# Peptides against a protein of PDB entry 3VZA, part 152

Target 1, 98 residues: chain A of PDB entry 3VZA
Amino acid sequence: RVERLCKSKELFEERLGLEIRRIHNEQLQFIFRHIDHKDPDKPYMFTLSINEQGDYEVTSCTPPLDCISEFQLKVRETNNFSAFIANIRKAFTALSFK
Target 2, 62 residues: chain B of PDB entry 3VZA
Amino acid sequence: AAYVTQLYYKISRIDWDYEVEPARIKGIHYGPDIAQPINMDSSHHSRCFISDYLWSLVPTAW

## One batch from the design tools (peptide; made by RFdiffusion4, then SolubleMPNN)

Design b2_p27_8_s3 (from b2_p27_8, 8 letters changed)
Fold by OpenDDE base, seed 2:
Structure b2_p27_8_s3 (fold): chain B 98 residues (1-98), chain C 62 residues (1-62), chain A 27 residues (1-27)
Amino acid sequence: as target 1 above (98 residues)
Amino acid sequence: as target 2 above (62 residues)
Amino acid sequence: DEEIRPPPAGPDESFPGEKIDPSLLLP
């Protein structure tokens, strides 16, 4: 089972181009790759925590996204975490064409 | 890796067929209305295309 | 890196668009 779970994680990381890490101060770091087709290994990332009120809070975003605050609001309203992550990736993709 | 894989599933709603060779990308995407099989030959596509395609399966509606 | 703390017991979420337990983010 442990081997299966490890392999599953590796498959997700490679195929989705998304790495998820738990980092200091009780945060999750999301690292997207495969965004820029000309530079597939270029990272696009953000960090996320649960604040004192129990709400999702984006603590960093690199490169910055002008829509990230809106997305934070949306995920707090809907709790649709899947759409939250997918929309961030979509925004990073759009940014890569500028 | 149990909990991170749970998170990946909650994000993507994809379940991989992990017993297939790495060159064969097999799995199932579970949408709210339909389960969509995934069956790709990785040698036919770039890593970026594969990722873009898989993410295209994930709804962005809030 | 450490494992994410398990969310509290509850019904499994089946489809995209369902509300996600924020506890998934807690270490």
Scores: peptide ipSAE 0.105, ipTM 0.913, DockQ to the pose 0.127; fails the geometry check
Fold by OpenDDE base, seed 1:
Structure b2_p27_8_s3 (fold): chain B 98 residues (1-98), chain C 62 residues (1-62), chain A 27 residues (1-27)
Amino acid sequence: as target 1 above (98 residues)
Amino acid sequence: as target 2 above (62 residues)
Amino acid sequence: DEEIRPPPAGPDESFPGEKIDPSLLLP
């Protein structure tokens, strides 16, 4: 089972181009690649925590997204975490064309 | 790695077929209405195309 | 990368768009 789980993680990382890491202060770091077709290894990333109020909080975003605050509001309202992550990737993709 | 794989499923709703050869991207995307099969030959596509396609399966409606 | 701690017990989610407890997605 452990071997399967490791393989699963590797498949997700490569196929989705998304790495997920736990970092200091109980935060998660999401690192997207495969965004820019001209530079597939270029990372687009953000960090996420749960604040003292129990709400999702984006603690960093590189490169910056003008829509990130709105998305943070939306995920707090809907608790649709999947849509939250997918919309961030969509926004990074749009940014890569500028 | 158990938690991170659970997180990937919560995000993507994809379950991979782990028994196929590495060049075959095979799995199932579970949507609210229908489970859609995934079956791609990775040698026929770029990494970016594959990722874009898979993410296109994930709804962005809040 | 660092191993992510397992979340506390929570509801099972099967489909996209389901309302979730944010605390279950972070270590």
Scores: peptide ipSAE 0.086, ipTM 0.914, DockQ to the pose 0.096; fails the geometry check
Fold by OpenDDE base, seed 5:
Structure b2_p27_8_s3 (fold): chain B 98 residues (1-98), chain C 62 residues (1-62), chain A 27 residues (1-27)
Amino acid sequence: as target 1 above (98 residues)
Amino acid sequence: as target 2 above (62 residues)
Amino acid sequence: DEEIRPPPAGPDESFPGEKIDPSLLLP
């Protein structure tokens, strides 16, 4: 089972171009690659935590996204985590063309 | 890696067929209304295209 | 590689889904 899970993880990382890490203070770091077709390994990342109120909180975003605060609000309202991550990737993709 | 794979599923709604050869991208995307098979030859596409395609399967409506 | 805590057994996820607990992923 462990080997299968590890393989599954690797497939997700490569195929989605998304790495998920746990970092200090119980945060998750989401690292997108494969955003810039001219530089596929260029990382686009944000960090996420559950704050003291129990809400999703984006603690960093690199490069910055002007929409990230709105997305944080939306995910708190809808609890649609999938759409949250997908919209962030979409925003990073749009940013890569600027 | 159980939780992280669960997290990937929560995000993408994709279930991989991990018993296929590495060059074959095979799985199922579970949308809200229909399950769509994924079956691609990775040698025919760039990594960026593959990622973009897979993410295109994920709804962005809140 | 990160150590993952086994999640408790529960129902299948749906939207709106359960909040993610970052503490379930370990460095």
Scores: peptide ipSAE 0.119, ipTM 0.911, DockQ to the pose 0.123; fails the geometry check
Fold by OpenDDE base, seed 3:
Structure b2_p27_8_s3 (fold): chain B 98 residues (1-98), chain C 62 residues (1-62), chain A 27 residues (1-27)
Amino acid sequence: as target 1 above (98 residues)
Amino acid sequence: as target 2 above (62 residues)
Amino acid sequence: DEEIRPPPAGPDESFPGEKIDPSLLLP
């Protein structure tokens, strides 16, 4: 089972270009790659925690996204985590063309 | 790795067929209405194209 | 390597899904 899980993780990381890491202070770091076709290894990152109120909180975003606060609000309202992550990637993609 | 893989599934709704050769990208995307098979030859595409395509399967509607 | 603490068993939820707890992901 562990072997399957590890392989699955590797496949997700490579194919989605998304690495997920736990970092200090009980945060998750999401690292997108494969965003900029001219620089596929360039990372686009954000960190996420659950605040004292139990709400999703984006604690960092690099590069910064104007829409990140709105997305944070949306995910709090909808609890649609998938859309949250997908929209962030979409925003990073749009940013990479600027 | 169990939770992270579960998280990937919660995000992408993709289930990989990990028993095929590494160059073959096979799996299923489970949308709300239909399941869509994934079957790509990675040697025919850039990493960015593959990622973009797979993410295009993920709805962005809240 | 990152490891996930399994959430409680349940059917695959439709969107919106269950809230993700970052603390459940362990290095």
Scores: peptide ipSAE 0.128, ipTM 0.914, DockQ to the pose 0.144; fails the geometry check

Design b2_p27_8_s4 (from b2_p27_8, 7 letters changed)
Fold by OpenDDE base, seed 4:
Structure b2_p27_8_s4 (fold): chain B 98 residues (1-98), chain C 62 residues (1-62), chain A 27 residues (1-27)
Amino acid sequence: as target 1 above (98 residues)
Amino acid sequence: as target 2 above (62 residues)
Amino acid sequence: EEEIRPPPAGPDESFPGEKIDPSLLLP
């Protein structure tokens, strides 16, 4: 089972171009690659925590996204985590063309 | 890796077929209404195209 | 759908390019 789970993780990382890490202060780091077709290994990343109120909070975003505050509001309202991550990736993709 | 794979599923709604050869990208995407099969030959596409395609399956509506 | 809570921080310094041990992300 452990081997299967490890393989599954590796498949997700490579195919989605998304790495998920646990970092200090009970945060998750999401690292997107495969965004810039000219530089597939260029990372686009953000960190996420649950604040004192129990709400999702983006603690960093590199490169910065002007829409991240709105997305944070939306995910708090809808609890649609999938759409949250997908919209961030979409925003990073749009940014890569600028 | 159980927790992280659970996160990946919550994000992507994809279930991989991990028993196929590495070059075959095979799985199922579970949308809100319909499940769609995934079946690609990775040697025929760039890494970026594959990722873009898979993410295109994920709804962005809140 | 339930909210996803971050697990406790792992010992790994999260820089791009560093390898992650899958066991560090186990519950």
Scores: peptide ipSAE 0.075, ipTM 0.904, DockQ to the pose 0.045
Fold by OpenDDE base, seed 1:
Structure b2_p27_8_s4 (fold): chain B 98 residues (1-98), chain C 62 residues (1-62), chain A 27 residues (1-27)
Amino acid sequence: as target 1 above (98 residues)
Amino acid sequence: as target 2 above (62 residues)
Amino acid sequence: EEEIRPPPAGPDESFPGEKIDPSLLLP
C-alpha cells in the first residue's frame, strides 16, 4: 500500500503539474508547474494555512494574483476547495500570457 | 503519503489506473453527474497539454 | 516520503468539501 501511495503521489505531481508540501507553521505549499508552455518548469505557487478563526488563509502567492483575496473569500463561503485550487491555476495560466 | 493522495483526490477527483504502462495516462475523473474516462498516450502530448487537459475536467464553479 | 496523520473521522464530501487541515500532512 505504501508503494501504491508513493506512485499515486508521483503520478499526480507529474500529470497535474502540482506539488504539495508541508512547510513550517502548519502550512501547505502548492507549487504549480506546466503553466507556461514556453517554460514548463516555471513554478507558480501559493501557501495556505488555517488561521486562528479556523478559516483558510493564503499566506503567500508568487507571482501575486489580484484575484487571490476574492478566491479566499469564496472558499470560506463555499468550502469548495477543489474549485479554489482550480481557479487559482486558471488565474496563474491567464497571468502567464501577460 | 496517504493524506497527500487524499488531498489530490479532493482537489482533482481523479483516480489513476496504476497497473498500466508508464506512457499511458489512464484513469477516471469523477464529476458530479458522470464518470469521465481518461486514456491518453503521453508520447503524443506535451506535459503542459496533459496538465491543462486534466485540469479542464475540474469544475471551477463555486 | 511524506507521511499523513489519520484524518478526522467523516465521509468524503464533494460539495462542500471537508476543511483541509495542513497539520495532517507530515514530511
Scores: peptide ipSAE 0.081, ipTM 0.912, DockQ to the pose 0.130
Fold by OpenDDE base, seed 5:
Structure b2_p27_8_s4 (fold): chain B 98 residues (1-98), chain C 62 residues (1-62), chain A 27 residues (1-27)
Amino acid sequence: as target 1 above (98 residues)
Amino acid sequence: as target 2 above (62 residues)
Amino acid sequence: EEEIRPPPAGPDESFPGEKIDPSLLLP
């Protein structure tokens, strides 16, 4: 089972171009690649925590997204984590064309 | 790796068929209305295209 | 390498789903 889970993780990382790692202060770092077709390895990333109130909080975003605060509000309201991540990737994709 | 794979599923709603050859991208995307099979030859596509395609399966409606 | 805590048993995920717990992922 452990081997299957590891393989599954690797498949997700490569195929979605999304790496998820834990960093200091109980945060998750989401690293998107495969965004810029001219530079597939260029990272687009944000960090996420659960704050003292128990709410999702984006603690960093690189490059910055003007919509990230709105997305944070939306995910708090809807608890739709999938749409949250997908919309961030969509925003990064749009940014890559600028 | 159980939690991280669960997190990937929570995000993507994709279940991989991990027993096929590496060049085959095979799985199922579970949308709210339908389940869509994924079956691609990775040698026919760029990594970016594959990622874009898979993410296109994920609804962005809040 | 990343170490993952064993997940608790629970119902199938739906929207709105449970909040994720970053602490369940360990570096």
Scores: peptide ipSAE 0.120, ipTM 0.911, DockQ to the pose 0.118; fails the geometry check
Fold by OpenDDE base, seed 2:
Structure b2_p27_8_s4 (fold): chain B 98 residues (1-98), chain C 62 residues (1-62), chain A 27 residues (1-27)
Amino acid sequence: as target 1 above (98 residues)
Amino acid sequence: as target 2 above (62 residues)
Amino acid sequence: EEEIRPPPAGPDESFPGEKIDPSLLLP
């Protein structure tokens, strides 16, 4: 089972171009690649925690996104984590064309 | 890696067929109304195209 | 194996609603 889970993780990382890491202070780091077709390995990333109020909080975003605060609000309202991550990737993609 | 794979599923709603060779991108995407099979030959596409395509399956409506 | 701490026990969800816990499981 462990082998299956490890392989599944690897497939997700490669095919979605998304790495999810556990980092200090009870945070998750999301690292997108395959965003810039001219530089597929260029990382676009953000970190996420649950704050003292129990709400999602984006603790960093690199490169910065002007829409990230709105997305944080939206995910708090809807708890649609999937849409949250997908919209962030969409925003990073748009940024790569500027 | 159990929880992280659960996160990937919560995000993408994709279940991979991990028993096929890596060059065959095979799985199922579970949308809210329908399930759609995924069956791609990775040799026919760039890594970026593959990722873009798979993410296009994920709804962005809140 | 060190893993991310799962959310509180409950049924698997097909729809939004469950918050993600970024905390780590204690080894």
Scores: peptide ipSAE 0.100, ipTM 0.910, DockQ to the pose 0.112

## One batch from the design tools (peptide; made by RFdiffusion4, then SolubleMPNN)

Design b2_p28_1_s1 (from b2_p28_1, 19 letters changed)
Fold by OpenDDE base, seed 4:
Structure b2_p28_1_s1 (fold): chain B 98 residues (1-98), chain C 62 residues (1-62), chain A 28 residues (1-28)
Amino acid sequence: as target 1 above (98 residues)
Amino acid sequence: as target 2 above (62 residues)
Amino acid sequence: AEAERQARIESSESKVLMQQILEAAAAA
């Protein structure tokens, strides 16, 4: 079971180009790669926490996204975490073309 | 890794077939109304294409 | 309405998972 879980995690990381790390101050760091086709290893990342009110809170975004505050509002309203992450990736993708 | 892999599933709705060789990308994407198989030869695609394709399966509607 | 409620419940599981990841790491 442990071996399967480890393999599954590695498959997600490589195939989705998304790494998830726990970092300081009770935050998760989401690191997207495979965004820029000319530089597949270039990271696009944000950090996320659950604040005192129990709401999703983006604590950093690198590179910055103008839409991130709106997405934070939307995920708090809808609780659709999947769409939240997917929309962030879409925004990073759009940014990579600028 | 159990919670992290579960989180990946909540994000992507993909379940991998981890018993196949590394060059074969096999799994199932579970959409809201329909499940779609995934079956790709990774040697025929760039890493970016593979990721873009898989993410295209994930709805962005709130 | 019921479908929307169920979708909201399922989507809230991600927040629980995130908390579990953070708590599990803190407890280790």
Scores: peptide ipSAE 0.576, ipTM 0.935, DockQ to the pose 0.344
Fold by OpenDDE base, seed 2:
Structure b2_p28_1_s1 (fold): chain B 98 residues (1-98), chain C 62 residues (1-62), chain A 28 residues (1-28)
Amino acid sequence: as target 1 above (98 residues)
Amino acid sequence: as target 2 above (62 residues)
Amino acid sequence: AEAERQARIESSESKVLMQQILEAAAAA
């Protein structure tokens, strides 16, 4: 089972171009790749924590996104984590064309 | 690793078929209304296209 | 409407899951 789980993680990382890592201070780092077709390995990333109130909180975003604060509000309202991540990727994609 | 893979499922709603060779991207996407199969030949597409396609399956409506 | 409600309920589990990831790593 451990072997299958490891393979599953690797498949998600490669196929979605999304790496999820636990980093210091109780945060998860989400690293998107495969955003820029001219530079597939260029990372687009943000870090996320759950604050003292139990709410999702974006602690960093590189490169910065103007819409990230709005998305944080939306995910707190809807709890739609899937849409949250997908919209961030969509925003990074749009940014890559600038 | 178990929790992380579960998180990937919560995000993407994709379940991979792990019994096929790596060149075959096969699985099932579970949408809100209907489940749809995924079956791609990775040799026919760029990594970016594959990722873009898979993410296009994920609804962005809040 | 029902599908949307169910989707939100299932998505809300991601917060707990995320917390479990963080706590499990800290305990290891």
Scores: peptide ipSAE 0.569, ipTM 0.936, DockQ to the pose 0.307
Fold by OpenDDE base, seed 3:
Structure b2_p28_1_s1 (fold): chain B 98 residues (1-98), chain C 62 residues (1-62), chain A 28 residues (1-28)
Amino acid sequence: as target 1 above (98 residues)
Amino acid sequence: as target 2 above (62 residues)
Amino acid sequence: AEAERQARIESSESKVLMQQILEAAAAA
């Protein structure tokens, strides 16, 4: 089962171009690649934690997104984590064209 | 690893077919209404196109 | 609607899952 889980993770990483990594201070780092078709390996990333109130909190975003605070609010309201991540990727994609 | 793969599923709602050749991207996307099959030849597409396509399956409505 | 309720419940699981990832790593 462990091998299958590892394979699953690898497939998700490659096909979605999304790496998820636990980093210091109880945060998850989400690293998007395959955003810029001209530079597929360029990373677009943000870090996320659960704060003391139990809410999603974006602790960093590189490159910065003007909409990230709004998305944080939206995910707190809706708890739709999937839409949260997808919208961030969409925003990064839009940013890559500028 | 189990939790991470579960998180990927929670994000994408994609379940991969692990019994096919690496060049074949095969799986199922479980949307709110219908399940949509995924079946792509990765050799025919760029990595960016593949990712864009797969993410296009994920609803962005809050 | 019932479908919306179910979607909300499933979405709520993501936070718990994330916490489990973080807590599991912290305990290791």
Scores: peptide ipSAE 0.572, ipTM 0.936, DockQ to the pose 0.329
Fold by OpenDDE base, seed 5:
Structure b2_p28_1_s1 (fold): chain B 98 residues (1-98), chain C 62 residues (1-62), chain A 28 residues (1-28)
Amino acid sequence: as target 1 above (98 residues)
Amino acid sequence: as target 2 above (62 residues)
Amino acid sequence: AEAERQARIESSESKVLMQQILEAAAAA
């Protein structure tokens, strides 16, 4: 089972171009790659925590996204975490064309 | 890795067929309407295309 | 509407899941 889980994780990382890391201060780092077709390894990332109120909180975003605060509000309202992550990737993709 | 893989599923709604050959991207995307099979030859596509395609399966409506 | 409700429920599980990941990391 452990071997299968490890393989599954690797498949997700490569195929989605999304790496999820645990980092200091009880945060998850989400690292998107495969965004810029001319530079597939260029990372687009944000960090996320659950704050004292139990809400999703974006603690950093690199490169910065104008929409990230709005997305944080939306995910708190809808609790649609999938759409939250997908919209962030969509925003990063749009940013990569600038 | 169990929690992380579960999180990937919650995000993508994709279940991989992890027993196929490495070059075969095979799985199922479970959307709200109809489950869609995924079956791609990775050698025919760039990494970016594959990722873009898979993410296109994920609804962005809040 | 029901589909949206179900999506919300499933997504709420993501928060718990994330907390579990973070707590596991903190406990290590």
Scores: peptide ipSAE 0.575, ipTM 0.937, DockQ to the pose 0.312

Design b2_p28_1_s2 (from b2_p28_1, 21 letters changed)
Fold by OpenDDE base, seed 4:
Structure b2_p28_1_s2 (fold): chain B 98 residues (1-98), chain C 62 residues (1-62), chain A 28 residues (1-28)
Amino acid sequence: as target 1 above (98 residues)
Amino acid sequence: as target 2 above (62 residues)
Amino acid sequence: MEKERQERINSSESKVLMQQILDAAAAA
């Protein structure tokens, strides 16, 4: 079972180009790769925590996204975490074309 | 890794077939209306294309 | 209190998973 779980995680990381890491201060770091087709290994990342109110809080975003505050509001309203992550990736993708 | 893989599922709604050959990207995407099979030959596509395709399966409507 | 915090986190499956990841890593 452990081997299967490890394999599954590796498949997600490679195929989605998304790595999820625990970092300091009770945060998760989401690292997108495979965004820029000219530089597939270039990372686009944000960090996320659950604040004192129990709400999702983006604690950093690199490169910065103008829409990140709106997305934070939307995920708090809808609890649609999937759409939250997908929209961030979409925004990073759009940014890579500029 | 159990919680992380569960989080990946909550994000992508994809379940991988991990027992196939490495070059075969096989799984199922569970959308709100229908389950869609995934079956790709990774040797025929770039990593970026594969990722873009898989993410295209994930709804962005809030 | 911790109980209230946990109740807030439990309002979302993804929040629960996120917290579990953090807690599991801390316990390792």
Scores: peptide ipSAE 0.584, ipTM 0.934, DockQ to the pose 0.760
Fold by OpenDDE base, seed 5:
Structure b2_p28_1_s2 (fold): chain B 98 residues (1-98), chain C 62 residues (1-62), chain A 28 residues (1-28)
Amino acid sequence: as target 1 above (98 residues)
Amino acid sequence: as target 2 above (62 residues)
Amino acid sequence: MEKERQERINSSESKVLMQQILDAAAAA
C-alpha cells in the first residue's frame, strides 16, 4: 500500500505539475510547474495555512498574483478548494505570458 | 502519502490507474455529471500540454 | 483550545485533509 500511495503521489506530481509540501509554521506549499511551455521547470508557488479563525490564508505567492486576495475571499465563501487551486493555476498561466 | 493523495483527489477529482505502463496516462476524472476516462500516450505530448489538459478538466467556477 | 481548533478544521473536508497532512508531518 505504501508503494502504491507513493507511486500515486508521483503520478500526480508529474502529470498535474503540482507538488505539495509541508513547510515550517504549519503551512503547505503548492508548487506548480509545467506552466511556462518555454520553461517547463519554472516553479510558480504559493503557501497556504489555516489561520486562527479557521480560514484559508495565503501566506505567500511567488510570483505575486493581484487576484490572490480575491481568490482567498472566494474560497472562504464557497469552500470550493478545488476551484481555488485551479484558479490559481489559471492565473499563473496567464501571468506566464506577460 | 495517503493524505496527500487524498488531497490531490479533492483538488483534481482524478483517480489514476497506476498499474499500467508509465508512458500511459490512464485514469478517471469524476466530474459532476459524468465520469470521464483519461487515456493518453505521454510520448505524444509535452509535459506542459498534458498538465494543461488535465487541469482543463477541473472546473474553475466558484 | 483543542476543541476549538477541531471545530475550525472540520469546516471542510479539504481543511481536514490539510491539517492531517500538517499533523502527520509534525509528528514524524
Scores: peptide ipSAE 0.596, ipTM 0.934, DockQ to the pose 0.726
Fold by OpenDDE base, seed 1:
Order: sequence, then C-alpha cells, then structure tokens
Structure b2_p28_1_s2 (fold): chain B 98 residues (1-98), chain C 62 residues (1-62), chain A 28 residues (1-28)
Amino acid sequence: as target 1 above (98 residues)
Amino acid sequence: as target 2 above (62 residues)
Amino acid sequence: MEKERQERINSSESKVLMQQILDAAAAA
C-alpha cells in the first residue's frame, strides 16, 4: 500500500514535471520542471499557504509572474485549484519563450 | 505520500496504472465530459513533450 | 488553534489536503 502510493507519487513527479514539497512556516512549494525544452531541469516554482482567513495565499513566485495576483484572486473566488495550478504552469511556459 | 498523491489527483484528474512497465505511460484522465485513456510509449517522446501533453488535458477555465 | 484552522479550510478539499500534508510532515 505504501509502496504503491510512493510509486504513484514518483510517476506524477516525473510525468507532470511537478514536485510538491513542504517548507518552513506551513507552506507548500510547487516546483515545475520540463517547462523549457532547451533546459528541462530548470525549475519554475511558487510557494503557497492558507492564511488566517482560510484563503489561498501565494507567498513567493520564482521567476515572478505578473498574473500571479490575479490568479490568487480567481482561485479564491472559484475554488478551482486545478485551474489555478494549470494556469500558473501555462504562464511559466509562456515566460520561458521570452 | 497518500495526501500528496490525492493532491496530484485533485490537480490533474489523472489516475495512473502504476503496475505497467516504466516505459509505458498508462492511465486515465477524468475530464468533465468523459474519461480519456492515456497510453503512450515514453521512449518515443521527450520528457517535456510528455509533460506538456498531460497538462494540456487539464482545463484552465476558472 | 488546530480546530479553528480546520473550520476555515474545510470548505475546500484541496485546502484540507494541503493542511494534511503540512501536519503529517510536521508530526513525522
């Protein structure tokens, strides 16, 4: 059971190019790779927490995204976490073409 | 790992067939309309292409 | 307090999962 879950996690990490890590101060770090086809291992990342009001809060974004504040507002309004993560990846992808 | 894998599912709506060979990317994407099978040979694609393809299955409409 | 925090995030399954990940890691 634990072995199956571990394998599943590894498959998600490799195939989606997304790693999820716990970091200090009750935050999750989301690390995207496989964004830049010329540099597949280059990380694009953001950190996320749940604030005192119970809302999603982006605490950092590297490299920075102009749209991240708007996405934070949208996910708070819609609660569509999937779209939130997918849109961030799309934005990172667009940024990699500059 | 249980909670993390559940979060991956909430994000991607993909369920992997984890018992197949590593070179076979097999699973099911549960979209809003119908379930779509995933079945591809990883040796035929770059890691970036595979990731881009899988993420293309995830709706971005809020 | 933990109870208060759980009440705030129970409205979203993803929020609950996030908190569970954080709590599980801290308890390990």
Scores: peptide ipSAE 0.594, ipTM 0.934, DockQ to the pose 0.620
Fold by OpenDDE base, seed 2:
Structure b2_p28_1_s2 (fold): chain B 98 residues (1-98), chain C 62 residues (1-62), chain A 28 residues (1-28)
Amino acid sequence: as target 1 above (98 residues)
Amino acid sequence: as target 2 above (62 residues)
Amino acid sequence: MEKERQERINSSESKVLMQQILDAAAAA
C-alpha cells in the first residue's frame, strides 16, 4: 500500500507538474512546473493555509499574480478547490507569455 | 502520502492506472457528468504538453 | 475551541485533507 501511494504521488507530480509540500507555520506550498515550454523546470508557486476563521488564505505567490486575491475570494465563496488550483495554473501560464 | 494523493484527486479528479509501463499515461478522469479514459504514449509528447493537456480536463468554472 | 475549529474545517473536504496533511507533519 505504501509503495502504491508513493508511486501514485510521483505520477501526479510528474504528469501534472504540481508538487505539494508541507512547510513551516501550518502551510502547504504548491509548486507548478511545466508552465513555460521554453523552461519546463521553472517553478511557479504559492503557499496556502487555513486561517483561524477556517478560510483558505494565500500567504505568498511567486511570481505575484494580480488575480490571486480574487481567486481567494472565489474559493471562499464557492468552495470549489479544484477550480481554484486550476485557475491559478491558468494565470501562471498566461503570465509566462509576458 | 495517502492524504496528499487524495488531495491530488480532489484537484484533478484523475485516477491513475499505476501498474502499466512508465511510458504509458493511463487513467480515468471523472468529470461532473462523464468519466473519460486517459491513454497516452508519453514518448509522443513533451512534459509540458502532457501537463497542459491533463489540466485542460479540469473545469475552471467556479 | 478545538471542536469549533474542527467543525469549520469539516465544511470542506479539501480543507479537511489540508489539515490532515499538516497534522501528519506535526505528528511525524
Scores: peptide ipSAE 0.582, ipTM 0.933, DockQ to the pose 0.755

